# Designs tried in a protein design run: peptides against a protein of PDB entry 5TDY. Part 2

Target 1, 88 residues: chain A of PDB entry 5TDY
Amino acid sequence: EKKIDGRRKAAVLLVALGPEKAAQVMKHLDEETVEQLVVEIANIGRVTPEEKKQVLEEFLSLAKAKEMISEGGIEYAKKVLEKAFGPE

## One batch from the design tools (peptide; aimed at target 1 Q36 F59)

Design b1_p8_7_s2 (made by RFdiffusion4, then SolubleMPNN; its pose is not in this set)
Fold by OpenDDE base, seed 3:
Structure b1_p8_7_s2 (fold): chain B 88 residues (1-88), chain A 8 residues (1-8)
Amino acid sequence: as target 1 above (88 residues)
Amino acid sequence: AEIIKEWL
Protein backbone atom coordinates (compact mmCIF):
# COMPACT_ATOMS: atom_id res chain seq x y z
CA GLU B 1 0.00 0.00 0.00
CA LYS B 2 1.46 3.29 -1.14
CA LYS B 3 0.96 6.50 0.79
CA ILE B 4 -1.19 9.04 -1.04
CA ASP B 5 -0.96 12.74 -0.25
CA GLY B 6 -4.14 14.49 0.87
CA ARG B 7 -4.46 16.63 -2.24
CA ARG B 8 -4.41 13.58 -4.47
CA LYS B 9 -6.89 11.73 -2.24
CA ALA B 10 -9.35 14.58 -2.65
CA ALA B 11 -8.87 14.69 -6.41
CA VAL B 12 -9.34 10.92 -6.76
CA LEU B 13 -12.53 11.06 -4.70
CA LEU B 14 -13.99 13.95 -6.67
CA VAL B 15 -13.23 12.31 -10.01
CA ALA B 16 -14.82 9.08 -8.76
CA LEU B 17 -18.00 10.97 -7.81
CA GLY B 18 -18.42 12.39 -11.30
CA PRO B 19 -18.66 16.05 -12.27
CA GLU B 20 -22.21 16.72 -11.08
CA LYS B 21 -21.87 15.18 -7.63
CA ALA B 22 -18.33 16.54 -7.25
CA ALA B 23 -19.66 20.03 -7.95
CA GLN B 24 -22.26 19.65 -5.20
CA VAL B 25 -19.55 18.70 -2.71
CA MET B 26 -17.27 21.54 -3.76
CA LYS B 27 -20.04 24.10 -3.14
CA HIS B 28 -19.24 23.72 0.56
CA LEU B 29 -15.54 24.58 0.16
CA ASP B 30 -13.95 28.01 0.07
CA GLU B 31 -12.95 29.49 -3.27
CA GLU B 32 -9.21 29.06 -2.75
CA THR B 33 -9.66 25.38 -1.88
CA VAL B 34 -11.85 24.84 -4.94
CA GLU B 35 -9.19 26.37 -7.18
CA GLN B 36 -6.57 24.13 -5.60
CA LEU B 37 -8.69 21.03 -6.17
CA VAL B 38 -9.42 21.96 -9.78
CA VAL B 39 -5.67 22.08 -10.42
CA GLU B 40 -5.21 18.68 -8.78
CA ILE B 41 -8.05 17.21 -10.84
CA ALA B 42 -6.63 18.69 -14.04
CA ASN B 43 -3.27 17.04 -13.30
CA ILE B 44 -4.57 13.79 -11.83
CA GLY B 45 -3.36 11.70 -14.75
CA ARG B 46 -3.93 7.98 -14.37
CA VAL B 47 -5.79 6.74 -11.28
CA THR B 48 -4.90 3.14 -10.53
CA PRO B 49 -7.52 0.71 -9.20
CA GLU B 50 -5.40 0.43 -6.06
CA GLU B 51 -5.50 4.19 -5.46
CA LYS B 52 -9.24 4.39 -6.09
CA LYS B 53 -9.98 1.51 -3.72
CA GLN B 54 -7.66 2.92 -1.06
CA VAL B 55 -9.18 6.41 -1.22
CA LEU B 56 -12.79 5.23 -1.19
CA GLU B 57 -12.21 2.83 1.69
CA GLU B 58 -10.52 5.54 3.74
CA PHE B 59 -13.35 7.95 2.94
CA LEU B 60 -16.01 5.50 4.10
CA SER B 61 -14.00 4.62 7.19
CA LEU B 62 -13.72 8.29 8.14
CA ALA B 63 -17.40 8.87 7.40
CA LYS B 64 -18.36 6.03 9.74
CA ALA B 65 -15.98 7.25 12.45
CA LYS B 66 -17.59 10.69 12.26
CA GLU B 67 -21.05 9.10 12.50
CA MET B 68 -21.94 10.48 9.08
CA ILE B 69 -23.37 7.06 8.27
CA SER B 70 -25.64 5.10 10.61
CA GLU B 71 -24.51 2.48 13.07
CA GLY B 72 -25.10 -0.91 11.57
CA GLY B 73 -24.58 0.58 8.14
CA ILE B 74 -21.52 -1.48 7.27
CA GLU B 75 -23.55 -3.38 4.68
CA TYR B 76 -24.60 -0.11 3.10
CA ALA B 77 -21.00 1.13 3.13
CA LYS B 78 -19.85 -2.03 1.37
CA LYS B 79 -22.49 -1.59 -1.31
CA VAL B 80 -21.47 2.02 -1.83
CA LEU B 81 -17.84 0.98 -2.19
CA GLU B 82 -18.67 -1.78 -4.63
CA LYS B 83 -20.74 0.54 -6.80
CA ALA B 84 -18.18 3.34 -6.71
CA PHE B 85 -15.08 1.24 -7.26
CA GLY B 86 -16.61 -1.39 -9.47
CA PRO B 87 -16.87 -5.16 -9.39
CA GLU B 88 -13.49 -5.63 -11.04
CA ALA A 1 -16.76 18.04 2.21
CA GLU A 2 -15.55 17.95 5.82
CA ILE A 3 -13.45 14.86 5.16
CA ILE A 4 -11.85 16.52 2.15
CA LYS A 5 -10.96 19.50 4.34
CA GLU A 6 -9.06 17.18 6.67
CA TRP A 7 -7.08 15.74 3.77
CA LEU A 8 -5.92 19.21 2.69
Scores: peptide ipSAE 0.455, ipTM 0.893, DockQ to the pose 0.767
OpenDDE base, seeds 1, 2, 4, 5: peptide ipSAE 0.448, 0.443, 0.440, 0.423; ipTM 0.891, 0.890, 0.889, 0.885

Design b1_p8_8 (made by RFdiffusion4)
Pose (drawn by RFdiffusion4):
Structure b1_p8_8 (pose): chain A 88 residues (1-88), chain P 8 residues (1-8)
Amino acid sequence: as target 1 above (88 residues)
Amino acid sequence: DFFEKVVD
């Protein structure tokens, strides 16, 4: 009945990635976050492929949002450099 | 957010 929250989505994603990849992700999290995610995974309960798909698609949308922010800055910086070196 | 930390 409870709504899926961020902690749940993180746990579903880490389970879906397999242990080795999840372990590489955990190395980039602080101790408090790691312990809390451990309890979330220990309480993984049931996860259907449908729930996994929902979590993965939300991940991809956020990853794309971060790529757009990064690409936008790269495009702006290169334009500035092109103007600085070019005939303008 | 925990999911956002994983995304970052």

Design b1_p8_8_s1 (made by RFdiffusion4, then SolubleMPNN; from b1_p8_8, 3 letters changed)
Fold by OpenDDE base, seed 3:
Structure b1_p8_8_s1 (fold): chain B 88 residues (1-88), chain A 8 residues (1-8)
Amino acid sequence: as target 1 above (88 residues)
Amino acid sequence: SIFEKVVE
């Protein structure tokens, strides 16, 4: 498993969400952070299925740790994301 | 990290 730069992970996640949802997420971030993310998104290039999987799994892990997702729903959410953003 | 900020 390749280690992914934190800024790249954020860009991958935001691109996966789509422009509308990504915009909503970035609205709660500070201006400097948004600018950094825009640069990373602009230079994201190719995103491998492996990168997408790693990023989404880490996202789910963090969301669970922050109690954003219930314990019982985490496995279901993972399956949904794999279907939507897994290997193309 | 910036990624954690996005998830926050």
Scores: peptide ipSAE 0.506, ipTM 0.915, DockQ to the pose 0.747
OpenDDE base, seeds 1, 2, 4, 5: peptide ipSAE 0.035, 0.462, 0.411, 0.412; ipTM 0.629, 0.905, 0.893, 0.891

Design b1_p8_8_s2 (made by RFdiffusion4, then SolubleMPNN; from b1_p8_8, 3 letters changed)
Fold by OpenDDE base, seed 5:
Structure b1_p8_8_s2 (fold): chain B 88 residues (1-88), chain A 8 residues (1-8)
Amino acid sequence: as target 1 above (88 residues)
Amino acid sequence: SLFEKVVE
């Protein structure tokens, strides 16, 4: 398992969430943080399935731990995971 | 980290 730095994890997550959800997340962040995220997204390059899996799983874990995800949010996260790793 | 800020 490869360790991913926080900057790259953030970019992978936002890209995986899609533009609409990513935008909603970024609306709650300060301007400097948004700028940093944009840079990381621009430089994301190739994302491996392993990276995507690691990031999304960690995100889910953290969000659940903070009780940030409603039941509907959990279902959305499941859909993201299914689209990311389901049969294509 | 930037990731933590996104999840914060």
Scores: peptide ipSAE 0.341, ipTM 0.862, DockQ to the pose 0.716
OpenDDE base, seeds 1, 2, 3, 4: peptide ipSAE 0.019, 0.307, 0.030, 0.318; ipTM 0.532, 0.850, 0.617, 0.858

Design b1_p8_8_s3 (made by RFdiffusion4, then SolubleMPNN; from b1_p8_8 with F2L D8E; failed a check: a repeat of another design)
Amino acid sequence: DLFEKVVE

Design b1_p8_8_s4 (made by RFdiffusion4, then SolubleMPNN; from b1_p8_8 with D1S F2L)
Fold by OpenDDE base, seed 3:
Structure b1_p8_8_s4 (fold): chain B 88 residues (1-88), chain A 8 residues (1-8)
Amino acid sequence: as target 1 above (88 residues)
Amino acid sequence: SLFEKVVD
């Protein structure tokens, strides 16, 4: 398993969500975080199926580890992203 | 999982 940079992981997640959902999620993040994410997305290049799978599984694990309870797709994605990449 | 469904 190849190590993936944390910032790249976030970018992969957002791209996986698609432009519409990704935009909705980012509207709930602070401006600084959004700017960082946009840069990462712009430089994401190719995302392999293996990398995508790895990233999604890691984000899911983070969500479970934090025992978050969420309803709805977009709301859950927002919370996962905030916990994984959001402000410390 | 719900998360996987969101990104699928």
Scores: peptide ipSAE 0.041, ipTM 0.605, DockQ to the pose 0.070
OpenDDE base, seeds 1, 2, 4, 5: peptide ipSAE 0.026, 0.024, 0.024, 0.018; ipTM 0.485, 0.562, 0.493, 0.572

## One batch from the design tools (peptide; aimed at target 1 K9 K53)

Design b1_p9_1 (made by RFdiffusion4; failed a check: the pose's geometry)
Pose (drawn by RFdiffusion4):
Structure b1_p9_1 (pose): chain A 88 residues (1-88), chain P 9 residues (1-9)
Amino acid sequence: as target 1 above (88 residues)
Amino acid sequence: EEHYFEKLV
């Protein structure tokens, strides 16, 4: 009945990635976050493929948002450099 | 709580 929260989504994603890839992700989290995600995975309960799909698609949308922020800065910086070197 | 998921992006 409880709504899926961020901690749950993170656990579903780490389970879906397999242990080796999830282990590489955990190296980039602080100790408190790791411990709390361990409890969340220990309490993984049931996860249908449908729930996995929902989590993965939300991940891809946020990853795309980060890519857009990064690409936007790269495009702006290159435009500035082009103007600095070019005939303008 | 959403911050857990966002840290993975």

Design b1_p9_1_s1 (made by RFdiffusion4, then SolubleMPNN; from b1_p9_1, 4 letters changed; failed a check: the pose's geometry)
Amino acid sequence: SDKYFELLV

Design b1_p9_1_s2 (made by RFdiffusion4, then SolubleMPNN; from b1_p9_1, 4 letters changed)
Fold by OpenDDE base, seed 2:
Structure b1_p9_1_s2 (fold): chain B 88 residues (1-88), chain A 9 residues (1-9)
Amino acid sequence: as target 1 above (88 residues)
Amino acid sequence: SDEFFEKLV
């Protein structure tokens, strides 16, 4: 497993969702953070299947961990993954 | 950094 830069992980996740769905995920973020993420997305380059899988799995893991202290994390993660793996 | 990724959760 290769170590992925945190900023790149964010970009990979959002690109996997597509522009419309990514926008919905980012709606709870402040404008400055969104602008930074957009820059990362614009410079993402090629995404390998391996890093895409790694990022999505880590996202799910983090959401499950968050669910331990707040409800909704697991369900949110499932919806994001469904969008990421939707029709191509 | 990881903070960007974590904000998406």
Scores: peptide ipSAE 0.331, ipTM 0.862, DockQ to the pose 0.712
OpenDDE base, seeds 1, 3, 4, 5: peptide ipSAE 0.262, 0.291, 0.280, 0.223; ipTM 0.844, 0.850, 0.849, 0.830

Design b1_p9_1_s3 (made by RFdiffusion4, then SolubleMPNN; from b1_p9_1, 4 letters changed; failed a check: the pose's geometry)
Amino acid sequence: SDEYFLKLV

Design b1_p9_1_s4 (made by RFdiffusion4, then SolubleMPNN; from b1_p9_1, 4 letters changed; failed a check: the pose's geometry)
Amino acid sequence: TDEYFLKLV

Design b1_p9_2 (made by RFdiffusion4)
Pose (drawn by RFdiffusion4):
Structure b1_p9_2 (pose): chain A 88 residues (1-88), chain P 9 residues (1-9)
Amino acid sequence: as target 1 above (88 residues)
Amino acid sequence: SFEEELIES
C-alpha cells in the first residue's frame, strides 16, 4: 500500500544491476547511505519485472536530464571558445 | 537489450 520512495527505487536498481556492479556503485556512497540501503535490500520483499521496469525507466530519465545539463554546458563553452579564436 | 536483461534478472 505504501508509495514507492527513493530508498526503495535505489534498492530495486541495485538488485537489478547484480552484486558486482552494485558493489561498484556503493563505493561512491557514504557510510550512512550504505547502511540504510543494506537494510532496504535485506527487506527487498517482492519485486516484479514490472516494478524493475518502472525503476529503470525513471533512472534513465534522470540520467538523461543530467546528460542534458552536461551537454548544454559543453556546447556553451565551445561556442565561447570558437568566438574567442574566430573572426568575431 | 541490457535493460530487458535487467528486468528479467

Design b1_p9_2_s1 (made by RFdiffusion4, then SolubleMPNN; from b1_p9_2, 4 letters changed)
Fold by OpenDDE base, seed 3:
Structure b1_p9_2_s1 (fold): chain B 88 residues (1-88), chain A 9 residues (1-9)
Amino acid sequence: as target 1 above (88 residues)
Amino acid sequence: SELDELINS
C-alpha cells in the first residue's frame, strides 16, 4: 500500500464519482478549494486500481465513522467500489 | 467534511 497525498486522494475520488456526483460532493466547498481540486483532477494522469480502492475505502470509512445517513454520493461511491473490487 | 479530511491527510 502506497501513501497518497490528500490532494491526489480527493482528485481520485471525484473522478471515480463522475462529474454529476462529484459536483454534488463539491458544492459546499469554498471557491479556492474547488479551484485547487480542479487542477488536481486535470493533472491526475493514470489512476491504478489500488489507488482507487484505497481512496474509496478511506472516504467511506470517514463517512461511517461520523455515523452519517447514506447520501447519494456515498451510495454511488459504495456501488462503484463493489462493482470494481467486489463486496467489502 | 469528509472531503476536507481527505484533502488534509
Scores: peptide ipSAE 0.219, ipTM 0.808, DockQ to the pose 0.043
OpenDDE base, seeds 1, 2, 4, 5: peptide ipSAE 0.204, 0.219, 0.216, 0.199; ipTM 0.792, 0.801, 0.803, 0.790

Design b1_p9_2_s2 (made by RFdiffusion4, then SolubleMPNN; from b1_p9_2, 5 letters changed)
Fold by OpenDDE base, seed 1:
Structure b1_p9_2_s2 (fold): chain B 88 residues (1-88), chain A 9 residues (1-9)
Amino acid sequence: as target 1 above (88 residues)
Amino acid sequence: SELDELINA
């Protein structure tokens, strides 16, 4: 399994969600975070099926581990992205 | 899961 940068993971997730769902997530993030995400998406380049699978499985695993599935996909995605682009 | 449903919806 190849190591993937956290910010790249966020970009891959948003692209995987598609433009409509991605927009639903980003409209609840602060402007600075959105700007950072847009830059990452713009520079995402090629996303391999393996990378996509790895990212989605990781986020699903985290959602289950934190028992956040009941909060809804959009709410969970929002929290994940805020963490990815928040303080290290 | 909700996230899976979101991605596949």
Scores: peptide ipSAE 0.104, ipTM 0.679, DockQ to the pose 0.175
OpenDDE base, seeds 2, 3, 4, 5: peptide ipSAE 0.081, 0.096, 0.082, 0.094; ipTM 0.656, 0.668, 0.667, 0.676

Design b1_p9_2_s3 (made by RFdiffusion4, then SolubleMPNN; from b1_p9_2, 5 letters changed)
Fold by OpenDDE base, seed 3:
Structure b1_p9_2_s3 (fold): chain B 88 residues (1-88), chain A 9 residues (1-9)
Amino acid sequence: as target 1 above (88 residues)
Amino acid sequence: SEMDALINS
């Protein structure tokens, strides 16, 4: 498993979501973060299936960890992934 | 947020 830069991970996730859903997510981030992510997206190049899988799994893991101290983490992650990759 | 954690991972 290759180590991926955190900023690249976020960019991979946003690209995977598609432009419409990614835009909605980014509306809830601070301006500086958005600017950084836009740069990463612009320079993302190729995203391998392995990278995409790794990023999605890590995101899911983060959501699960959050649910240990607050509710909604796993459900949030499921909804995100469903909207991006699952059947509607 | 999850995004912040991902970015800083």
Scores: peptide ipSAE 0.323, ipTM 0.858, DockQ to the pose 0.045
OpenDDE base, seeds 1, 2, 4, 5: peptide ipSAE 0.291, 0.106, 0.312, 0.262; ipTM 0.848, 0.693, 0.856, 0.839

Design b1_p9_2_s4 (made by RFdiffusion4, then SolubleMPNN; from b1_p9_2, 5 letters changed)
Fold by OpenDDE base, seed 4:
Structure b1_p9_2_s4 (fold): chain B 88 residues (1-88), chain A 9 residues (1-9)
Amino acid sequence: as target 1 above (88 residues)
Amino acid sequence: SELDALINS
């Protein structure tokens, strides 16, 4: 497993979420942080399936830990993975 | 936030 730079993780996540969901994630960030993220997104280049999986799983883990997922942790994670990579 | 955690990881 390759270690991914944190800034790149954010870019991968935001692109993976799509513009509407990404906007919801970013809506409370300060302008400087938003600008930084936009730069990372613009320079994201190619995202491998492995990178995408790692980032999404880490994000979901963090969200669950903070009880920010309301429709069920395990089931929600499963749905995300299925949508992102197809059913197992 | 989760996003901050990713950025700073």
Scores: peptide ipSAE 0.252, ipTM 0.825, DockQ to the pose 0.045
OpenDDE base, seeds 1, 2, 3, 5: peptide ipSAE 0.221, 0.243, 0.240, 0.215; ipTM 0.809, 0.820, 0.820, 0.804

Design b1_p9_3 (made by RFdiffusion4; failed a check: the pose's geometry)
Pose (drawn by RFdiffusion4):
Structure b1_p9_3 (pose): chain A 88 residues (1-88), chain P 9 residues (1-9)
Amino acid sequence: as target 1 above (88 residues)
Amino acid sequence: SESYFEKLV
């Protein structure tokens, strides 16, 4: 009945990635976050492929949003450099 | 709570 929250989505994603890839992700999290995600995974309960798909698709949308922010800065910086070196 | 998921992105 409870709504899926961020902690749940993170746990579903880490379970879906397999242990080795999840372990590489955990190295980039602080101790408090790691411990709390361990409890969430220990309490993984049931996860259907449908729930996994929902989590992965939300992940991809946020990853894309970060790529757009990064690409936008790169495009702006290169435009500035082109103007600085070019005939303008 | 969403921050847990966002840290992974």

Design b1_p9_3_s1 (made by RFdiffusion4, then SolubleMPNN; from b1_p9_3, 3 letters changed; failed a check: the pose's geometry)
Amino acid sequence: SDKYFELLV

Design b1_p9_3_s2 (made by RFdiffusion4, then SolubleMPNN; from b1_p9_3, 4 letters changed)
Fold by OpenDDE base, seed 2:
Structure b1_p9_3_s2 (fold): chain B 88 residues (1-88), chain A 9 residues (1-9)
Amino acid sequence: as target 1 above (88 residues)
Amino acid sequence: SDEFFLKLV
């Protein structure tokens, strides 16, 4: 398992969601954070299958953990995974 | 830093 830069992980996740859903998610973030994430997305380059899998698995794990203390984590994770792996 | 990534969760 390769260590992935935190900023890159965010970009990989958002790209996996697709532009429409990614934009919807980012509406809940402050403007400065959105601008920084957009830069990361623009410079993401090639995402390997290994990176994508690793990021999505970590996201799912974190979302499940958050679901234990707040609602919405599991459904959020399911939507991300569906967008990432469903089409193909 | 996982700062940005964690903000998405």
Scores: peptide ipSAE 0.219, ipTM 0.825, DockQ to the pose 0.714
OpenDDE base, seeds 1, 3, 4, 5: peptide ipSAE 0.219, 0.203, 0.204, 0.219; ipTM 0.822, 0.819, 0.817, 0.825

Design b1_p9_3_s3 (made by RFdiffusion4, then SolubleMPNN; from b1_p9_3 with E2D S3E; failed a check: the pose's geometry)
Amino acid sequence: SDEYFEKLV

Design b1_p9_3_s4 (made by RFdiffusion4, then SolubleMPNN; from b1_p9_3, 4 letters changed)
Fold by OpenDDE base, seed 5:
Structure b1_p9_3_s4 (fold): chain B 88 residues (1-88), chain A 9 residues (1-9)
Amino acid sequence: as target 1 above (88 residues)
Amino acid sequence: SDDFFLKLV
């Protein structure tokens, strides 16, 4: 597993969420943070399937830990990836 | 940089 820079992880997550959901998340952040995230997204370049999977798994794990979602773990993460990127 | 990602959770 390659260690991903936190800023890059954020960009990968936001891209994976899609523009609508990403926007909803960013609406709850301060202006400076939003500006920084936009820059990260703009410079994201190519995202590998491994990066996407790693970031989503970490995000979902953290979300579950905070009881934001009822389901989580590797199976849920895989399901999300299949639905979002499988048709690629 | 980890702070960036944590802000989204």
Scores: peptide ipSAE 0.206, ipTM 0.816, DockQ to the pose 0.691
OpenDDE base, seeds 1, 2, 3, 4: peptide ipSAE 0.203, 0.264, 0.194, 0.198; ipTM 0.813, 0.834, 0.812, 0.809; seed 2 fails the geometry check

Design b1_p9_4_s2 (made by RFdiffusion4, then SolubleMPNN; its pose is not in this set)
Fold by OpenDDE base, seed 2:
Structure b1_p9_4_s2 (fold): chain B 88 residues (1-88), chain A 9 residues (1-9)
Amino acid sequence: as target 1 above (88 residues)
Amino acid sequence: SKEYEELLK
């Protein structure tokens, strides 16, 4: 598998979620994080099927590993994005 | 504030 930047993974995930769910996730993030995500989404360019599949599988795997699958995709996505774009 | 929503469309 090709190495994908974490910020790009987040953007791919949000796009894959669709506008409604992505917006719902973003409403629970701070302004700085949202701004960063918007920039990533605006510059996402082409997303290959392989890249999308890889991203979704990684997030699904992580959700299962942390027993967060039962919390739903939205709750897990919020937590992932908060960590990805939070202070480093 | 809703800029991201437009980008996601």
Scores: peptide ipSAE 0.082, ipTM 0.666, DockQ to the pose 0.053
OpenDDE base, seeds 1, 3, 4, 5: peptide ipSAE 0.054, 0.046, 0.062, 0.058; ipTM 0.608, 0.603, 0.598, 0.625

Design b1_p9_4_s3 (made by RFdiffusion4, then SolubleMPNN; its pose is not in this set)
Fold by OpenDDE base, seed 4:
Structure b1_p9_4_s3 (fold): chain B 88 residues (1-88), chain A 9 residues (1-9)
Amino acid sequence: as target 1 above (88 residues)
Amino acid sequence: SEEFEELLK
């Protein structure tokens, strides 16, 4: 399994979410971070199915890990996966 | 979200 840096992982996730959901997520981030992410998204190039799967599974794992202290995390992750793989 | 921020790291 290839290593993916955090910036690319974030970009892959946001693209997978689609523009509307991605925008909602980014509204909770500071302006500087948003600007950086926009650049990453703009330069994302091709996203392989393997990358997409890897990133989404990692996000799911993070959501599960925070479930005990953050309500809705696992449900959010499930929705992300559904929207990312549903249209396929 | 916090999960997203952790993914960024």
Scores: peptide ipSAE 0.081, ipTM 0.710, DockQ to the pose 0.046
OpenDDE base, seeds 1, 2, 3, 5: peptide ipSAE 0.031, 0.079, 0.030, 0.031; ipTM 0.598, 0.681, 0.582, 0.593

Design b1_p9_5_s1 (made by RFdiffusion4, then SolubleMPNN; its pose is not in this set)
Fold by OpenDDE base, seed 4:
Structure b1_p9_5_s1 (fold): chain B 88 residues (1-88), chain A 9 residues (1-9)
Amino acid sequence: as target 1 above (88 residues)
Amino acid sequence: VEDVEELLK
């Protein structure tokens, strides 16, 4: 219901992924972006279950939208991930 | 990574 800006959404996502996976993602980003994300993560404060769910669902939706370009076994994997992590 | 960048927008 509440609008979340992109920077906060990314921070919520990265925290949800856990430090190891988040680190792997950030290794592919430019230094400026990493610095910005680190600041957002550091100041993320409290993340409600509703906010987390909203961010994860949006992320998964974006992934699905781009998957229309790739038709590999990843589709099934994404469906599993959606069911496993989308709701929480 | 690509999806994360999109989310940042």
Scores: peptide ipSAE 0.112, ipTM 0.725, DockQ to the pose 0.057
OpenDDE base, seeds 1, 2, 3, 5: peptide ipSAE 0.084, 0.122, 0.106, 0.110; ipTM 0.701, 0.728, 0.720, 0.722; seed 2 fails the geometry check

Design b1_p9_5_s2 (made by RFdiffusion4, then SolubleMPNN; its pose is not in this set)
Fold by OpenDDE base, seed 4:
Structure b1_p9_5_s2 (fold): chain B 88 residues (1-88), chain A 9 residues (1-9)
Amino acid sequence: as target 1 above (88 residues)
Amino acid sequence: VEDVRKLLE
């Protein structure tokens, strides 16, 4: 598997969430971070199915890792995967 | 949101 830059991973995730959910997430981030992410999203180019799968699996792993301290992590991860790999 | 931050790292 090819190593993916962290900034690109975030962009791939946000695109996979769709614009409405992505915007909802980004409203909780500081302005500078949002600006950086918007630039990454704008320059995301092509996202392969393999890349999307890799990013979402990593996100799911992160959500599971904090399940012990956060109630919403797994549910959020499920929603991400559902939108990314749902019917096309 | 925190998960996104971790993903960026």
Scores: peptide ipSAE 0.051, ipTM 0.681, DockQ to the pose 0.056
OpenDDE base, seeds 1, 2, 3, 5: peptide ipSAE 0.035, 0.024, 0.025, 0.025; ipTM 0.651, 0.610, 0.620, 0.587

Design b1_p9_5_s3 (made by RFdiffusion4, then SolubleMPNN; its pose is not in this set)
Fold by OpenDDE base, seed 3:
Structure b1_p9_5_s3 (fold): chain B 88 residues (1-88), chain A 9 residues (1-9)
Amino acid sequence: as target 1 above (88 residues)
Amino acid sequence: VKDVEELLK
């Protein structure tokens, strides 16, 4: 399995959500994080099916492991995005 | 899982 940079993971996730849903997620983030995410999205280039699958599976796995599924997808998405820019 | 999956589709 190819290692994916955390910042790229966030970009892949947001692109997978689509622009409308991604915008709703980013409304919960601080300005600096949003600016960083926009840059990552702009530089995402091509996303392979394998990469997309890996990112989404990791996201869902983490949500399940933390028992945060019932807290709502958007709240957990915020936490994932914030961690994407933290220490890897 | 359903809630997260709905968000991501």
Scores: peptide ipSAE 0.028, ipTM 0.521, DockQ to the pose 0.313
OpenDDE base, seeds 1, 2, 4, 5: peptide ipSAE 0.026, 0.025, 0.024, 0.026; ipTM 0.555, 0.544, 0.592, 0.631

Design b1_p9_6 (made by RFdiffusion4)
Pose (drawn by RFdiffusion4):
Structure b1_p9_6 (pose): chain A 88 residues (1-88), chain P 9 residues (1-9)
Amino acid sequence: as target 1 above (88 residues)
Amino acid sequence: SAVEKRLKE
């Protein structure tokens, strides 16, 4: 009945990635976050492929949003450099 | 989320 929250989505994603990849992700989280994610995974319960798909697709949308922010800055910076070196 | 709504449809 409870709505899926961020902690749940993080746990579903880490389970879906397999232990080795999930371990590499955990190295980039603080101790408090790691412990809380451990209890979330210990309480993973049932996860259907459908729930995994929902989580993965939400991940990809946020990853794309980050890529757009990064690409936008790269495009702006290169345009500035082109103007600085070019005939303008 | 929008992804959840799309998947429920």

Design b1_p9_6_s1 (made by RFdiffusion4, then SolubleMPNN; from b1_p9_6, 4 letters changed)
Fold by OpenDDE base, seed 1:
Structure b1_p9_6_s1 (fold): chain B 88 residues (1-88), chain A 9 residues (1-9)
Amino acid sequence: as target 1 above (88 residues)
Amino acid sequence: SEVAKKLAE
């Protein structure tokens, strides 16, 4: 995978979240940081699907590591099935 | 979000 500048990663994430959710995130940041992020968003240009996927996966990993979001997806579904019907 | 801030580092 290609290396992405950290500042750009933040901008990609915020754009991917949409304006409403992005605003909620930015309300938890200081004014100086918000100003910098706004500039990055304004200069983001085009975001490729690959870049978006990479940034979102990294964000999800960090969020889960900090227990900000609950476990989900295929791995969780597997655990549910194992509890319900046993392993196969 | 503190996560978003960390992502920008």
Scores: peptide ipSAE 0.026, ipTM 0.584, DockQ to the pose 0.055
OpenDDE base, seeds 2, 3, 4, 5: peptide ipSAE 0.022, 0.017, 0.018, 0.019; ipTM 0.512, 0.509, 0.525, 0.551

Design b1_p9_6_s2 (made by RFdiffusion4, then SolubleMPNN; from b1_p9_6, 7 letters changed)
Fold by OpenDDE base, seed 1:
Structure b1_p9_6_s2 (fold): chain B 88 residues (1-88), chain A 9 residues (1-9)
Amino acid sequence: as target 1 above (88 residues)
Amino acid sequence: SKIAEELAK
């Protein structure tokens, strides 16, 4: 599989979640992180079905491995995004 | 997508 940039993966995830769910995640992030995410989303361009599938399966797999699905997908997504766009 | 919905539960 093609390697996807971490920031792009985050953008693909948020877009895939839809505006309402994405907003629920982003409202719990700091302003600077939100700004970076917005820029990535604005420049996402075209997302292929293969890329979308790869991203969603990767995040879902990680969530299951950490047994965080029962805690809520929004909470997991928040943690993932904070890690992706937080301190390098 | 169905996968996205599951992830976002």
Scores: peptide ipSAE 0.029, ipTM 0.628, DockQ to the pose 0.057
OpenDDE base, seeds 2, 3, 4, 5: peptide ipSAE 0.028, 0.032, 0.019, 0.020; ipTM 0.586, 0.650, 0.522, 0.576; seed 3 fails the geometry check

Design b1_p9_6_s3 (made by RFdiffusion4, then SolubleMPNN; from b1_p9_6, 4 letters changed)
Fold by OpenDDE base, seed 3:
Structure b1_p9_6_s3 (fold): chain B 88 residues (1-88), chain A 9 residues (1-9)
Amino acid sequence: as target 1 above (88 residues)
Amino acid sequence: SEIEKKLAE
């Protein structure tokens, strides 16, 4: 398993969600965070199936561990992204 | 939610 940068993980997650869902998530984030995410998305390059799977499973695992899965879509995704940009 | 479903793929 390759180690993935947290900022890249967030970009992969948003791209995986698709533009419409990603946009809805970003509406709930602060402007500075959104700007950072846009830069990461712009420089995402190729995302391998393995990388995508790793990112999605990691974020899902984190959400389950913190019992956040029951909080619903947008709130859930927001917290996942906040974790991605948390302390490294 | 739709987001949770996507993350579970």
Scores: peptide ipSAE 0.060, ipTM 0.637, DockQ to the pose 0.057
OpenDDE base, seeds 1, 2, 4, 5: peptide ipSAE 0.055, 0.041, 0.040, 0.042; ipTM 0.603, 0.621, 0.621, 0.634

